# Designs tried in a protein design run: peptides against a protein of PDB entry 4CIC. Part 218

Target 1, 148 residues: chain A of PDB entry 4CIC
Amino acid sequence: KVSTKGHYGVQAMFDLAQHFGEGPVSLKSIAERQGLSEPYLEQLIAVLRKAGLVKSVRGAQGGYILAREPRDIKVGDIIRVLEGPIAPVESVSQDDPEHSLKFDFSVTKSVWEKVKKSIEEVLDSITLADMLKDAEEAQMAQGYMYYI
Target 2, 147 residues: chain B of PDB entry 4CIC
Amino acid sequence: KVSTKGHYGVQAMFDLAQHFGEGPVSLKSIAERQGLSEPYLEQLIAVLRKAGLVKSVRGAQGGYILAREPRDIKVGDIIRVLEGPIAPVESVSQDDPEHSLKFDFSVTKSVWEKVKKSIEEVLDSITLADMLKDAEEAQMAQGYMYY

## One batch from the design tools (peptide; made by RFdiffusion4, then SolubleMPNN)

Design b2_p28_3_s3 (from b2_p28_3, 16 letters changed)
Fold by OpenDDE base, seed 1:
Structure b2_p28_3_s3 (fold): chain B 148 residues (1-148), chain C 147 residues (1-147), chain A 28 residues (1-28)
Amino acid sequence: as target 1 above (148 residues)
Amino acid sequence: as target 2 above (147 residues)
Amino acid sequence: KSFLTLTASKEEIEKEEEKREKAREKAK
């Protein structure tokens, strides 16, 4: 499961990608465009900033920018920063030590590792630049539907 | 997310696959071999039975069996029965109706759909028979390390 | 916290069960 945090984090990063090269974007403007609460977005941006995916710009036109070009930021990078490593199964090991999955059957573990790898491959294959391109193509397709 | 329920469900189904053709297996024996609580396993098996993946056998040698051959049961079938449809993102729609993801940006949704599809493809590519084969290969490899 | 926690946290499972129970009570 991508958490709500991961979902909104990708959405916020995509908003910053759409404005890349235009200067700093305020959290308020991102929150309004993406339908996010500003306090929630502040928490997300703080994590993303600490990870070096976002930069804070100070001044009258202060705000946030992507720290790297959209092509150099994978969706997988955003997710790993916000959620940590992709774990297909919650390691039961943290809560009930007695119900340690003692029977980590190597085979069942292998199934979940395959799932993990597949998810990582997908998320690491998509950059913010790819998302920008997809958005442009979708807008063009909508524009053509209004002219037909 | 594959829940603990999905994880343990696959584990229990794999145990039944290992004993396929040997007759009914008791829940107690599955629980002991798989390190599961018997009450939890009862709940899992009830769902799996209702979905037609497991059959209950009554009598002195009563218990459970796979309802189909291991090759005819995908890991994805087990997960869909226990967890429902694979959702890569928790639909925020259930908690805060006001924070309906109104901005289901088509592009972000597309990313999650790609993730969903990838998970489904993986889980649907693995059968209980494949898992049995992998277990046999692992046992053979361990046996060769001891010689 | 792992991203693709395919496992709903115990708290999320409990909340979803509570929601299902409330939905069942409203459907009665």
Scores: peptide ipSAE 0.061, ipTM 0.733, DockQ to the pose 0.208; fails the geometry check
Fold by OpenDDE base, seed 3:
Structure b2_p28_3_s3 (fold): chain B 148 residues (1-148), chain C 147 residues (1-147), chain A 28 residues (1-28)
Amino acid sequence: as target 1 above (148 residues)
Amino acid sequence: as target 2 above (147 residues)
Amino acid sequence: KSFLTLTASKEEIEKEEEKREKAREKAK
């Protein structure tokens, strides 16, 4: 499962993408629109900023913007920043030798590597621009359903 | 990440696949070969048995066997039995209404559904028979590197 | 922090481990 952190991080980044080119957005406004706690969002944004995905704008109308165009930010980039590398199996910490997967069965490892690769391919195939397009298409579809 | 339960479950099922047709295998022998604790393996096998993936054989030479041929057991079947349905996002338990993902943003949901589908496709494309074949190929490749 | 946590929260795992440890201590 994607962690709550990854989920909310993608949601926050998508909100910033929807406002891309409109100037800086306050954390409060993002939190309200996305149903997030502002303190939690502050933590997420701090990580995303440090990774260079988000920029802080100072001033009376200060806030946050995407550091790159929506087309240049993959969902995979957001997830890697927030959660680290996609690991399909929990690394049994090497520190408990009794629970160390002693037998790295090469075959079992290969299964999980295939899963990893598949997840990476999906997440790297979706940009914030793709998400924006999907949202527009969904809104248009809803609009057409009201006119029928 | 696949849970430790899913990981060890696949490993135990693969061990049973390697011995398919040879008769019942003791939990002790599986635990020793796979580096698993026997008590933990008992819990896994109980779940797998209840799901009909494993059969218990009673008697002096009792133990466990695969309930189906290795080709008829997908990795996805094992994972679904042990972990339940593949959920790409942690279900925020509905019990804390303050942390309920109130806004099921349809777009964000669609991203996770794509991830889910991709995982399911991979896991359902791999059988225990495929794993056996891969193991044989790996052993042959190692054997050829030594000659 | 593991991205694809398919199973039980770290907290549930820790609670089960703690229950097992308490059960081992009572059996001594």
Scores: peptide ipSAE 0.085, ipTM 0.740, DockQ to the pose 0.169; fails the geometry check
Fold by OpenDDE base, seed 4:
Structure b2_p28_3_s3 (fold): chain B 148 residues (1-148), chain C 147 residues (1-147), chain A 28 residues (1-28)
Amino acid sequence: as target 1 above (148 residues)
Amino acid sequence: as target 2 above (147 residues)
Amino acid sequence: KSFLTLTASKEEIEKEEEKREKAREKAK
């Protein structure tokens, strides 16, 4: 499962993408639109800023903006920043120290590596620009249903 | 992360696949080979048996066998039995009841659905027979390095 | 019990490690 952190991080970044080019967005406004707590969002934004995905703008209209264009930010980039490397299996090594599965069963490991690769490929194939496009298409489809 | 349950379940099923056609395997022998606790393995096997992936054999040579051929058991089948449906995102609904993310944000949901589909496709593309073949190939490759 | 818990946050991993260390200290 993507952690709550990864999920909310993608939502926050998507909100910033929707407002890209409109100037800085306040954390409060993002929190309200995305149904996030402002304190939690502050923590997410701090990490995203440190990673260079978000910029802070100072002043009366202060807030946050994407540091790059939506097309240049992959979902995979956001997830890697917030959650670290995609690990499909919990490192079994930590739970039962006595039964440290010394058996690095090469074959079972290969299954999880294939899963990892597949997840990475999907997440790296989706940009914030792709998400924006999907949102526009969904809105258009809903608009047509109200006119029929 | 695949839970420890899913991981060990695949290991146990793979062990049974390696011994397919040789008769029933004891839980003790599986536990020893796979580095699993026997009590934990009993719990896994109970679930796998109930799902019809494993059969219990009674008698002096009692134990467990695969209920189907290794080619007819996907890794995805094992995982779905042990862990349920692949959910890429924790259902945010349970932990913070007040901020039930009512926003079924269609777009973010679609991202996770794509991830889910990709995982399912991978896990459903790998059978226990494929794993057996990979193990044989790996053993052959190691044997050639010593020469 | 939901299946692929992909990324335990570093914080969750650290909290579980801290819980394990505390459990080890109590078992001593």
Scores: peptide ipSAE 0.076, ipTM 0.740, DockQ to the pose 0.095; fails the geometry check
Fold by OpenDDE base, seed 2:
Structure b2_p28_3_s3 (fold): chain B 148 residues (1-148), chain C 147 residues (1-147), chain A 28 residues (1-28)
Amino acid sequence: as target 1 above (148 residues)
Amino acid sequence: as target 2 above (147 residues)
Amino acid sequence: KSFLTLTASKEEIEKEEEKREKAREKAK
């Protein structure tokens, strides 16, 4: 599962993508639009900023912007920044020796590696620009439903 | 992530697949071979049995067997039984109303649905028979490294 | 803290097991 952190991180990055080129966006405005707590968003943005996906702009019109164009940010990039490497199986902490996966069973490991690869391929195939396009298409589809 | 439950469940099912056709396997023997606690394995096997993936055999040579041939059991079937539907995002329990994703943002949801679909496709493409074949190939490769 | 935990953390599993155990105790 993508953690709440990953989910909200993608949501926040998508909001910034929707406002890309419009200048800095306040955390408050992102939080309001995306239904996120501002303190939680601050933590997410701090991580994303440190990773170079987001930039802070100082001044009266200060806030945050994407550090790159939406087409140059993959969902996989956001996820790797927020959650680290995609691991399909929980690493049972080594500290519970009874439940330590002692048997790195090569065959079961290969199954999870295939899952990992598939997830990575999907997440790396989707950019914020693709998400923007999908949103536009969805809005147009809704607009057409109002005309029928 | 696949839970420890899903991981160990696949491991236990794979052990049963390796012994398919040899008769019932004791939980103790599975636990020993797979490095699982017997009590934990009992819980997993109970779920797998209820789902009809495993059968219990009673008697002096009692134990467990696969309910189907290894080729007829997908990894996806095991995972769905043990973990339920593959959910790529943690369902924030509805009970935290403050963090209820009020905005089921259709676009973000679509990303996770694509991830879900991809995972399902992979897991449904792998059978226990495929895993047996992979194990055999790995053993042969190890055998060739010793020669 | 590994990313795509398709499955609930040990802590979430324990909480859900505890919830199931409490639900079983209430159902007795």
Scores: peptide ipSAE 0.092, ipTM 0.746, DockQ to the pose 0.205; fails the geometry check

Design b2_p28_3_s4 (from b2_p28_3, 16 letters changed)
Fold by OpenDDE base, seed 3:
Structure b2_p28_3_s4 (fold): chain B 148 residues (1-148), chain C 147 residues (1-147), chain A 28 residues (1-28)
Amino acid sequence: as target 1 above (148 residues)
Amino acid sequence: as target 2 above (147 residues)
Amino acid sequence: KSSLLLTASKEEIEEEEKKREEARKKAK
């Protein structure tokens, strides 16, 4: 399961991608369009900015922009920034010695590594540009359904 | 991330697969081999039994066995039984109205569906028999490194 | 750190652990 943080982070980044080249957008406008609380979005944007995926523009028409072109930002990059490395198994906190995942069952570990690799491959195969294209195709498909 | 429950469930099922055809194994023996608490294992086995993946054998030499051959049990089957359907996104509990995942952002949803599908494909491609084979190959490889 | 969880939230795990601990206290 992708966390709520990852989910909303991808939504916010996608919103910025839709406005790429149009100048800075306000957090308020993103929050309204994406149905997010502005304070929550501020936290997400702060992390994304620190990671260099988003830039803040100051001034009367200030706001946020993508730091890179949509084609140069993978969904995997967003998820790694917000959630950290994709772990295949929940790390049982080291602190419960009785439930130490001590049995490094090499075989079971290999299963989870395969899962991890598969997730990473999927997330790294999708860019914000791909998402933009998919959205345009979906809109065109909906538009065609209204004209028939 | 696979939960601890899913992780240990797969380990317990793999232990049962290693003893498949040898008769019933005690929960105590599985717990000892897999480094699990017996009470925790009892809960896992109860769920797996109810789902028809494990059978209980009664008697003096009673215990548990796989209900099916290792080749007929996918890792995905075990995970679905223990954790339910693989959800691509954490369902924010319906009770926090402010964080209602209301925006069915179709495009974002499609990304998570692709992730879900990929996970399911991987987990459904691996059987307990495949895991047994991998274990044997690993043991042989370790044996060859000692020679 | 919130990670991609395939399974139940940390909160659900903690609730189940709490129920187990309460059950252990009732059995003593």
Scores: peptide ipSAE 0.034, ipTM 0.739, DockQ to the pose 0.177; fails the geometry check
Fold by OpenDDE base, seed 4:
Structure b2_p28_3_s4 (fold): chain B 148 residues (1-148), chain C 147 residues (1-147), chain A 28 residues (1-28)
Amino acid sequence: as target 1 above (148 residues)
Amino acid sequence: as target 2 above (147 residues)
Amino acid sequence: KSSLLLTASKEEIEEEEKKREEARKKAK
């Protein structure tokens, strides 16, 4: 499961992608469009900025922009920044040895590694540019349904 | 992330697969081999039995067996029984509309649907028989390193 | 260690956020 953090992070990054080339976008405007709380978005943006996916612009028209082109940002990059490495199984923290999922069983571990690899491949195959294209195609399809 | 429940469920089912054809296995023996608590395993087995993946055998040699051959049980079947449908994003329960991840955004939803599909494809491609084969191959590889 | 929990309950996410907030308070 992608956490709420990962989900909202992808939404925020997608919003910035939609406005790429239009200049800096305010956090307020992103929050309003994406249905996010502004304080929550501030936390997400801080992490994304530190990772170099987002850039802050200062001034009267200040805000945030993508630090790279939408085609150069994978969904997997966003998820890894916000959530860390994709772990297919809940890593029971080493501190409680009784509840430590001793992943000692090599065969079951291999199953989860295959799942991990598959998730990574999917997320790394999707860029923000791909998402923009999908959005445009969806809008065109809806537009044609209203004219029929 | 597969829950602890899903992980242990797969381990328990794999243990039953290793003993398939040998007769009923006691929960105690499974718990000992897999490092599970017996009460926790009882809960897992109850769910797996209700789903028809495991069968209870009564008598002096009573215990549990796989209800189907290892080749006819996918890892995906076990996970779906124990955890329900694979949800790639935490379904914020519909009850709090303010915190409801309004998956209203069609494009982000499509990303998670692709992830879901990929996970399902992987888990449905692996049977307990495949896991048995992998275990045998791993044991052979370890045996050759000691020679 | 932020793990992509497929099944992270809302509660687990909140607990991890709380742990991060507590760690941030101790670092201060």
Scores: peptide ipSAE 0.026, ipTM 0.738, DockQ to the pose 0.144; fails the geometry check
Fold by OpenDDE base, seed 5:
Structure b2_p28_3_s4 (fold): chain B 148 residues (1-148), chain C 147 residues (1-147), chain A 28 residues (1-28)
Amino acid sequence: as target 1 above (148 residues)
Amino acid sequence: as target 2 above (147 residues)
Amino acid sequence: KSSLLLTASKEEIEEEEKKREEARKKAK
């Protein structure tokens, strides 16, 4: 499952993609448009910046920009940065080796590995550019519904 | 992510599939083979029985059997019974409308719907019969390594 | 309608682990 952190992270990155090429965007403006708390967004952006997906721009018009073009950022990249490796089963904390779900059963493990692979393939097949295109298509479809 | 409940439920159903046609299996025997607690297994089996995936057999040799053939039970069916509809995102509890992830953004929602569909397709493509076949193939591969 | 949080909440996992640990303590 994608956590709230992953969900909001993708939403924030998508907002930055929509403004790509327009210069730096303030965290306040992203928070307002996306319905996020500014303090929570600051935490997300800090992680994304450290991972090299976002750049900070200093100055009076300071803010954040995508570090790469929208086509070069996969949804899977965002999720891996925010949540780590995609796990299909809640890993009982690796810390207590005794309580590790002994996935001793090779067959059940294989089922969850197939699920993991499927999730990874989907998330790695979607870029921020694909999301931008989908948004444009949705806007055009709504525009056509108002002209009828 | 699959919960512990879903994981153990699939494991228990797979054990019943391995014994399909041999008659009713006791919960104790399933618990021992699968490394599950018997009380926890009782809770899982109660849900699976209510959903019509498992049948209870009464009598001196009482126990449980699959209600359908292994080929007619998908992993997705087991998961849906135990955990409900597959959700790709942690639903903030529907109870607090204020903290509901306003999936207001149609585009982000579409991403998660694609993930959901992919998970459903995978889980619905795997039957208990497929799992039995995979187990047999793994056993044969181990047997060939010892020779 | 409990959406399949495939993630058992940490709380549900902890509660199930706690029930398992209690069951293990009663079986000794």
Scores: peptide ipSAE 0.026, ipTM 0.741, DockQ to the pose 0.107; fails the geometry check
Fold by OpenDDE base, seed 1:
Structure b2_p28_3_s4 (fold): chain B 148 residues (1-148), chain C 147 residues (1-147), chain A 28 residues (1-28)
Amino acid sequence: as target 1 above (148 residues)
Amino acid sequence: as target 2 above (147 residues)
Amino acid sequence: KSSLLLTASKEEIEEEEKKREEARKKAK
């Protein structure tokens, strides 16, 4: 499961991608468009900024921008920043010695590694530019449905 | 993340696959081999039995067996039984209206659906028979490293 | 460190277990 944090992080980054090249976007405007609380978005943006995916612009028209072009940001990059490494199995925190996955049999581990690899491949195959294209195509399809 | 429940469920089912055709296996023996608590394993086995993946055998040599051949049980079947549908995004429980994923934008939803599909394809491509084969190959490879 | 959880977070599992335990306590 992508956490709510990962999900909303991708939404926020996608919003910034939609406005890429138009200048800085306020957190308030992102929060309103994406249905996020502003305080929650501040936390997400802080992490994304620290990771170098987002830049803060100061001034009267201040806000946030993507630090790179949408084509140069993978969904996998966003998820890894917000959630850390994709772990297909819940790491039983080492602190509960009784339920430590001590018997990570090589075979069962290999199953989860295959799942991990598959998830990574999918997330790394999708850029913010791909998402923008998909959104445009969806809007065009809706527009055509209204003209018929 | 596959839950601990899913992980241990696959381990328990794999143990039963290793003993398939040898008769019923006790929960105690599975728990010992797989490093699981017996009470936890009882809960897992109860769910797996209800789903028809495992059968209970009664008697002095009682225990559990796979209900189907290892080749007819996918890892995905085990996971779906134990964890439900593979959800790539945490369902914000509908009960917190403020954080309801109300704005599931079609585009972001499509990303998660692609992830879901990929996971399902992987898990449905692996049977308990495939896992048995992989285990045998790994044992042979270890045996060759010692010679 | 929230990793990509395919399944309910440990917290959600614990909360669901807690709900099940509370439901079991109410049914006794």
Scores: peptide ipSAE 0.034, ipTM 0.733, DockQ to the pose 0.164; fails the geometry check

